# Peptides against a protein of PDB entry 4Z63, part 271

Target 1, 334 residues: chain A of PDB entry 4Z63
Amino acid sequence: LCLGMNDLTGNIPEDLFHLKRLNLLGIQENRLSGSLSREIRNLSSLVRLDVSWNLFSGEIPDVFDELPQLKFFLGQTNGFIGGIPKSLANSPSLNLLNLRNNSLSGRLMLNCTAMIALNSLDLGTNRFNGRLPENLPDCKRLKNVNLARNTFHGQVPESFKNFESLSYFSLSNSSLANISSALGILQHCKNLTTLVLTLNFHGEALPDDSSLHFEKLKVLVVANCRLTGSMPRWLSSSNELQLLDLSWNRLTGAIPSWIGDFKALFYLDLSNNSFTGEIPKSLTKLESLTSRNISVNEPSPDFPFFMKRNESARALQYNQIFGFPPTIELGHNN

## One batch from the design tools (peptide; made by RFdiffusion4, then SolubleMPNN)

Design b2_p26_7_s3 (from b2_p26_7, 14 letters changed)
Fold by OpenDDE base, seed 1:
Structure b2_p26_7_s3 (fold): chain B 334 residues (1-334), chain A 26 residues (1-26)
Amino acid sequence: as target 1 above (334 residues)
Amino acid sequence: VKKEAEEFRAKAEKLAEQENVMYTSA
């Protein structure tokens, strides 16, 4: 049953939950309100539930133990409160959980040992607090993780050295500290291709440790951290780099010539730093900017990016990194 | 109701804009 993208209002009719053979329920992009009914438990054949972009409120019902076939739960952009229900946090069938842009709170807890199928987790823009869950690496299939804009604190857990499944990771604006530790841990994530750390590590030094290595790193975004230091030499070994944003920091020194050696680099933002010297001539030879063949077909994060022209401007949502225009921004340097 | 829903969506969008923000200098 697909009723998405309408102007439906009120609650879901309770009689809808008598549809025991229903595999797909999509009611996204409506004006549905109230609590998500506990009677959803009656949908025992449910594989996909999409309630996103509504006005749902209250707690998410703890009925996911009665939904043994549920693979996809999309609840982004609602008014949900409370925590992740225990049955949802223990779901062995769930592949994707998207609860982005809600009012979920408390400590983030997932039983990753039980969540054997979880591959995508989006909990961005919630009210989760405390530390990052140390057991996330136990979610052995977890590839995409957005935890951006939560009230986390402290450091990236040491256990994340074992996060081999991790490919796309955002921790932007989550009050994280110790960038040196974070990078020192996350370099062990051999499948990590996208790392977003914007609005963390306020005023720390960007480490220039030549022992750091991110082999598969394609996207690095560490903007607006007030980071000190220079362009990190370790980044030069990330030969697959496609997007680099280090804007709105306090980085100094010259822009190194190796920045133009990245064959796939199509987006570079080093603006609003304290870089000095000449613009590297190698930037004029970036193959990605001279050749029209940007491979649009590369895997991207499931979480959106937002582009803002200024702090007061409306952000443009980009669902794919390759949707960004080819860009070199070096403005507002010394 | 309609206005509240629009305000909620606008607030939700504005809140969403602080995730994974790319600041352009342009």
Scores: peptide ipSAE 0.330, ipTM 0.775, DockQ to the pose 0.817
Fold by OpenDDE base, seed 5:
Structure b2_p26_7_s3 (fold): chain B 334 residues (1-334), chain A 26 residues (1-26)
Amino acid sequence: as target 1 above (334 residues)
Amino acid sequence: VKKEAEEFRAKAEKLAEQENVMYTSA
């Protein structure tokens, strides 16, 4: 049943919960309000539930133990409060959980040993507090993780060295500290292709440790951290780099010539730093900017990116990194 | 009701827009 993109109001009719053979319920992009009914437990055949972009409030009902086939739960952009229900945090069937842009709070707790199918987790823009969950690497299929715009004080857990499934990771604007430790841990994530750390590590030094290595790194975004230091030499070994944003930092020294050796680099933002010297001539030879065939149909993060010209401007949403215009931004370094 | 839903969506969009933000220098 797909009723998305309407002007439906009120709550879900109770009679809808009698549909025991219903596999797909999509009621997204409406004006549905009140609590999400506990009677959703009666939908025992449910595979996909999309309640996103509504006015739902209250706690998410703890009934997911009665939904043994549920693979997709989309609840982004609602007014949900409380935590992740215990039955949801223990769901062995769930592949994707999207609860971005709610009012969920408390400590983030997932039983990753039970969540054997979880591959995508989006909890961005919530009110989770405390530390990052140390057991997140126990979610053995978890590839996409957005935890941006929560209040995870402290450091990246040491356990994340074992996060072999992790491919796409955002911790932007999450009150993180110790960039040296974070990078030192996350370099062990052998499948990590996208790393977003914007608005963390305020005023720290960007490490220039040549022992750091990110084998599969394609996207690195560490903007607006007020980071000191220079262009990190360890980054030169990330031969698959496609997007680099280090804008709005306090980086100094020359832009190194090796920045033009990245064959796939189509987006470079080094603006609003304190770089000096000449623009490397190698940047004028970037194959990605000269060839039209960046048909990089590569897997992208499930979480969106937002481009803003300024803090007051409306953001342009990009659901795919490859939707970004080819860009070299070196402005405001004088 | 309609205005409240639009205000909620607009607030939600503004909050979402601060997630994984890339600031292009104008």
Scores: peptide ipSAE 0.343, ipTM 0.816, DockQ to the pose 0.817
Fold by OpenDDE base, seed 3:
Structure b2_p26_7_s3 (fold): chain B 334 residues (1-334), chain A 26 residues (1-26)
Amino acid sequence: as target 1 above (334 residues)
Amino acid sequence: VKKEAEEFRAKAEKLAEQENVMYTSA
């Protein structure tokens, strides 16, 4: 049953929960309000539940143990409060959980040893606090993780050295500290292609440790951290780099010539730093900017990116990194 | 009701826009 993208108001009719053979319920992008009924437990054949972009409030009902076939739960952009219910945090069937842009709070706890099918987790823009869950690497299929805009004070856990499934990771604006430790840990994530760390590590030094290596790194975004230091030499070994944003930092020194050696680099933002010297001539020879042979079909993060021209401007949503216009921004370097 | 829902959507969109924001120097 797909009822998304309507002007439906009020509560879900209780009679809908008698549909025991229902595999898909999509009621997204409506004006549905109140609590999400516990009677969703009666939908025992449910594979996909999409309640996103509504006015739901209250706690998410703890009934996911009665939904043994549920693979996809989308609840983004609601007013949900409380935590992730225990049955959801222990779901062995769940492949994707999206609860971004809610009011969920407390410590983030997932039973990753039980969540054997979890591939994508989006909890961005919530009120989770405390530490990052050390057991996230135990989610052996977890590839996409958005934890942006929560309050995870402290450091990236050492256990994330073992996060082999991790490919796309955002921790933007999560009150994280110790960028040196974070990069030192995350370099061990052999499948990591996208790393977004914007609005963390305020005033720290960007490490220039030649021992750091990100083999498969395609997208690095570490903007607006007030980071000190220079362009890190370790980044020159990330030969697959496609997007680099280090804007709105306090980086100094020259822009190195090796930045033009990235054959796939189509988006570069080094603006609003304190870089000095000449613009490397190698930047004028970036093959990706001249040939436009960017493979539009490359895997991207499940979480969106937003581009703003200024703080007051409406952001443009980009669901794919390759949707970004080819860009070189070097402005405001004095 | 309609206005409140539009305000909620606009607020939700505005909040969504702040997760992985890339600022262009335009």
Scores: peptide ipSAE 0.357, ipTM 0.841, DockQ to the pose 0.761
Fold by OpenDDE base, seed 4:
Structure b2_p26_7_s3 (fold): chain B 334 residues (1-334), chain A 26 residues (1-26)
Amino acid sequence: as target 1 above (334 residues)
Amino acid sequence: VKKEAEEFRAKAEKLAEQENVMYTSA
């Protein structure tokens, strides 16, 4: 049953929960309000629940043990409070959990040993606090993780060295400290292709440790951290690099010539730094900018990116990194 | 009704925009 993209108000009719054969309930993009009914437990055949973009409030009901077929729960852009319900945090069927842009709070806890099917987790823009869950690497299929815009004080857990399933990771604006430790840990994530660390590590030095290596890194975004240092030499070994944003830092020195050796690099933002010297001539030879055939068919993060031309501009949402216009921004340097 | 939904969406988008924001220096 798909009732999305309407002007529906009030609550879900109680009789809807008698539909024991219902596999898909989509009520997204409405004005539904109040608490999400516990009677969703009666939808025992439910595979997909989409309640996103509504006015739901209160706690998410702890009834997911009665939903053994539930693979997709989309609850983004609501007013949900409290924590992740225990039954949801233990769901063996759940593939995707999206609770982005809610008011969920407390310590983030997931039973990753039980969540054997979880491949995508979006908890961005919530009120989670404390430390990052050390057991996230126990979610053996977890590929996409957005934890951006929470308050995860401290460092990236050492256990994330074992996060082999991790491919797309955002921790942007999460009050993280110690970029050297974070990069030193995350380099062990052999499948990591997208790393977003914007608005963390305030005023720290970007490490230039030649021992750092991100073999499969395609997207690195570490903007607006006020980072000091220079263009990191270790990045030159990331031959698959497609997008680099180091804008709004305090990086100094020359832009190195190796930046033009990235065959797939189509988006480069080094703006609003303190770079000096000449623009590398190698940038004029970037194959991705000269050839129209950027392979648009590469896997992308499930979490969106937002581009703003200015602070007052409406952000353009990009659901795919390859939707970004080919860009070289070197402006506002010394 | 449509305007209120658009305002709600715009507010929600404005909040979500702070996750993975890329600023183009235009």
Scores: peptide ipSAE 0.369, ipTM 0.840, DockQ to the pose 0.626; fails the geometry check

Design b2_p26_7_s4 (from b2_p26_7, 16 letters changed)
Fold by OpenDDE base, seed 2:
Structure b2_p26_7_s4 (fold): chain B 334 residues (1-334), chain A 26 residues (1-26)
Amino acid sequence: as target 1 above (334 residues)
Amino acid sequence: TASEAEAARARAAELAEQENLMYTSA
């Protein structure tokens, strides 16, 4: 049953929960309000539940133990409060959980040893606090993780060295500290292709340790951290790099010539730093900027990026990294 | 009111756009 993209108001009719054979319920993009009914437990055949873009409030009901077939739960852009219900945090069937842009709070806790099928987690823009969950790597299929715009104090857990399934990771604007430790840990994530760390590590030094290596890194965004140091030499070994944003830092020195050796690099933002010297001639030879054959069918993170031309402009949403225009930004350097 | 609810949703959505925000002149 798909009732999304309407102007429906009020609560979900109780009779809807009598549909015991229902596999798909989509009621997204409406004006539905109140608490999400506990009676969703009656939908025992449910595989996909989409209640996103509504006006739901209160706590998410703890009834997911009665939904053994549920693979997809989308609840983004609501007013949900409290934590993740215990039954949801222990769901063995759940593949995707999206609770982005809610008011969820407390310590983030998931029973990753039970959540054997979880591959995508989006909890961006919530009120989670405390430390990052150390057991997150125990979610053995977890590939896509957005935890941006929460208040996770301290450092990236050491356990994340074992986060082999991790491919796409955003911790943007989450009050993280110790970039050296974070990069030192995350380099062990062998499948990591996308890393977003914007608005963290305020005033720290970007490490220039030649021992750091991100083999499969395609997207690195570490903007607006006021980072000191120079262009990190370890990044030159990330041969698959497609997008680099180090804008709005305090980086100094020259832009190295190896920046033009990345065959797939199509987006480069080094603006609003303190770089000096000449623009590398190698930038004029970037194959991605000269070739008409851009592969559009590469896997991307499930979480969107937002791009603004200026602070007053509306953000453009980009669901695919390849949706970004080819860009070289070197403005506002010394 | 419905209008207030829509405005609240719009503000919430705008706030959520700050997660992976990038600036470019291009």
Scores: peptide ipSAE 0.304, ipTM 0.814, DockQ to the pose 0.665
Fold by OpenDDE base, seed 3:
Structure b2_p26_7_s4 (fold): chain B 334 residues (1-334), chain A 26 residues (1-26)
Amino acid sequence: as target 1 above (334 residues)
Amino acid sequence: TASEAEAARARAAELAEQENLMYTSA
């Protein structure tokens, strides 16, 4: 049953919960309010539940042990409070959990040993606090992780060295500390292609450790951290780099010539730093900017990116990295 | 009201825009 993208109001009719053969319930983008009924437990054949973009409130009901076929739960952009229910945090069937832009709070706890099918987790823009869960790497299929805009004080856990499934990771604006440790750990994630760390590590030095290596890194965003240092030499070995944003830091020195050697680099933002010297001539030879716009159907993060054209404008949502316009921003350096 | 719901959606969208914000110098 797909009733999304309407102007439906009120609560879900109780009779809907008698549909024992229902595989898909999509009621997203409505004005549904109140608590999400416990009676969803009666939908025992449910594979996909989309209640996103509504006015739901209260705690998410702890009934997911009665939904053994549930693969997709989308609840983003609601008013849910409390934590992730125990039955949801232990779901062996769940592939995708999206609860971004809610009011969930407390310590983030998932039983990753039980969540054997989880491949995408979006908990961005919530009120989770404490430390990052050390057991996330135990979610052996977890590829996409957005934990941005939570309050995860401290450092990236050492256990994340073993996060082999991790491909797309955002921790932007999560009060993280110790960028050297974070990069030192995350370099061991051999499938990591997208890393977003914006608005963390306030005033720290960007490490220039030649031992750091991100072989498969395509997207690196570490903006607005007030980072000191220079363009890191270790980044030159990330030959697949497509997008680099180090804007709004305190980086100094010259922009190195190797920045123009990235064949796939189509988006470069080094603006609002303290870079000096000449613009490398190699930037004028970037193949990605001289060749025809090849629409590359490459895998992208499941979490969106946002771009503001000006400080007063609404941000534009980008669901695909290749949706970004080809960009070289070197402005506001001194 | 319909207006309140639209306002709530607009606020929710605005908050969501701050997750993975790409800053432009323009």
Scores: peptide ipSAE 0.316, ipTM 0.815, DockQ to the pose 0.738
Fold by OpenDDE base, seed 5:
Parts: C-alpha cells; structure tokens; sequence
Structure b2_p26_7_s4 (fold): chain B 334 residues (1-334), chain A 26 residues (1-26)
C-alpha cells in the first residue's frame, strides 16, 4: 500500500492494521500527525515501512519484535522523540534504518550483535548525546552510517579499528575532538571509501603522519574545522581519491604537485585557507576533468550531500557524489 | 493548520539541508 506524496492528514485508520499480509506500507510525504500507533505490530508480514516526511510525534512504539520480516524502516523528517525502542535496536531482520531529522535523544544504543542484517543507519540531525557507541563495529554488515549533527562529545572509539564493514561514514558537526586519533583509528577501516568530518576538531592540527594510510578512500570532506598545518602527505597514497574538500580551514604552505596525480579526482575544494605558492601545473592535467569517465554504477553513500552556492540560497541535494559538478576551487587563499 | 504543517516541514527540510553540507560558498 503506497499513499505517499499526498495531503493526507490525521492518523492512520486503525482498520489498516488488520492487513496481516501487507508487505509494504508507504505513507511518506503527507501531513500525518500524532503518535505512530503501536498497532503496527499487527502487520506481521511487513517488510517495508515508510512514514517519512510527516508530522508524527511522540516516541516510536516498541513493537518491532512482532515485525520479524521488517527490513526497511524509514521515518526521516518527523517529530519523533525519545530513543530508539529496544525492539528496534535488537531487530535481526532490519537492513535499513533511517530516522534522520527527528528529535530523538539520549544515548545512542544499538544491540549490534542482534542486528545481524543492518546495512544502513541514518540518524543524522537528531539530539543524541554522550559518546559514539563503541559497539557499532559489531554490526557486521553495517556499511552506511550517518551520525551527523548530533552531540557526540569526545573521540572516535578505539573499537572502530575493527569496523571492517564500514564504507560510508559521516560524523559532520558532531562535536568530535582529536582528529589525529580519529584518523589513526579510521585508517583501519579497510572498506572506508567516504569520510565526512566537517565541523569537528575545531582549531586542531591536521596530522601529517606518513604512517597514515587510507587505501580505498574516494571521498574526504573535512571542511570548516579551522584546522592548522599543511596538505597531509599521507593523502597522496589514496590513489582512488575522487573528491577532496578541505575548505574553510587554516591550512598553510604550498599545494603539493601530487594532488594532480589523482586520476579520478574531479572535485577539489581548498578554498578559504592560507595556502601560498603557485598552483601546481599537474592540476591542469587531471584526467577526470579532461576526459570524464565516471561509472554510473559506482557505489555511493545512502546519505545525501548538500551544496549551497551562496548563504541565502537553498542547498541543492546530491544523492550521488558523482552528481557534483567537476570543480577546482582554490579561492580565498594567500 | 495546513499552513503551520507546511511551515514546519519547510523548517525541517532546511535543517536537513545542513547535513553533510559542502561549503562551496565563498
């Protein structure tokens, strides 16, 4: 049953919850309000539930133990409060959980040893506090993680060295500290291709440690951190780099010539730093900019990126990184 | 009201747009 993109108001009719064979319920992009009924527990055959882009409020009902086939729960852009209910945090069937842009609060707790199927987690723009959950790496299939715009004070947990399934990770604007530790830990994530750390580590030094290595890194975004230092030499070993944003920092020194050696680099933003010297001639020879051959089937994060052309403009949503225009931005340097 | 709901959704969308923001604005 798909009723998305309408002007439906009120709550879900109770009789709908008698549909024992219902596999898909999509009521997204409406004006549905009130609490999400606990009677969703009666939908025992449910595989996909999409209630996103509504006006739901209250706590998410703790009934997911009665939904043994539920793979997809989409609840982004609502007014949900409280925490992730225990039954949801223990769901062995759940593959995707999207609760981005709600008012969820407290400590983020997931029973990752139980959540054996969880592949994608989007909890961006909530009110979670405390520390990052140390047991996230125990979610052995967890590939996509967005935890941006929460208040996770402290450092990246040491346990994230074992986060082998992690491919796409955003911690943008989450009050993180110690970039040296974070990078030192996350380099062990063998499948990590996308790393977003914007608006963290305020005023810290970007480490130039030659022992750091991100073998599969394609996308690195560490903007607006007021980072000091220079272009890190360890980044030169990330031969698959496609997108680099280090804008709005306090980086100094020359832009190194090796930045033009990235055959797949199509987006470079080093603007609003304190770089000096000449623009490397190698940048004029970037193959990706002269002969764009981007695979449409290349894996991308499940979480969107946003780009503003100016402060007053509405941000453009990019569901795929390859949707970004080819860019070299070196403005506002010395 | 419907207008209030739309305004709330618009605000929610605006907040969501700040997530993983690329700071290309000079």
Amino acid sequence: as target 1 above (334 residues)
Amino acid sequence: TASEAEAARARAAELAEQENLMYTSA
Scores: peptide ipSAE 0.305, ipTM 0.808, DockQ to the pose 0.702
Fold by OpenDDE base, seed 1:
Structure b2_p26_7_s4 (fold): chain B 334 residues (1-334), chain A 26 residues (1-26)
Amino acid sequence: as target 1 above (334 residues)
Amino acid sequence: TASEAEAARARAAELAEQENLMYTSA
């Protein structure tokens, strides 16, 4: 049953929950309000539930133990409060959980040993607090993780060295500290291709440790951290780099010539730093900008990116990395 | 109301826009 993208108001009719054979319920992009009924428990055959982009409020009902086939739960952009229900946090069937842009709070807790199928987790823009959950690496299939815009005080857990499934990770604007530790840990994530750390590590030094290595890194975004230091030499070994944003920091020194050696680099923003010297001639020879083979089907993070033309402009949402225009921004440097 | 829902979505979108924001040159 797909009723998304309408002007439906009120709550879900109770009789809908009598549909025991229903596999798909999509009611996204409506004006549905009130609490999400606990009677969703009656939809025992449910595989996909999409209630995103509504006006739901209250706590998410703790009935997911009665939904043994549920693989996809999309509840982004609602007014949900409280925590992740225990039954949801223990779901062995769930592949994707998207609760981005809600008012969920408390400590983030997932029983990753139970959540054996979880592949994508989007909890961006919530009110989670405390520390990052140390047990996330126990979610053995967890590939996509967005925890941006929460308040995770402290450092990236040491346990994340074992996060082999992690491919796409955003911790943007999450009050993290110790970038050296974070990078030192996350370099061990062998499948990590996208790393977003914007608005963290305020005023810290960007490490230039040659021992750091991100072999599969395609996207690195560490903007607006007031980071000091220079262009990190360790980044030159990330041969698959496609997007680099280090804008709005306090980085100094020259832009190194190796920045033009990235064959797939199509988006470079080093603006609003304190770089000096000449623009490397190698940047004029970037293959991706001269003869771009755009792979539209290349895997991307499930979480969105946003771009503003200016501070007053509405941000444009980008769901794919290749949605960004080919860009070289070097403005506002010395 | 429809207007309230739209306003709520707009506010929610504005907040969400700060997530994974790609800054542009000023």
Scores: peptide ipSAE 0.319, ipTM 0.806, DockQ to the pose 0.759

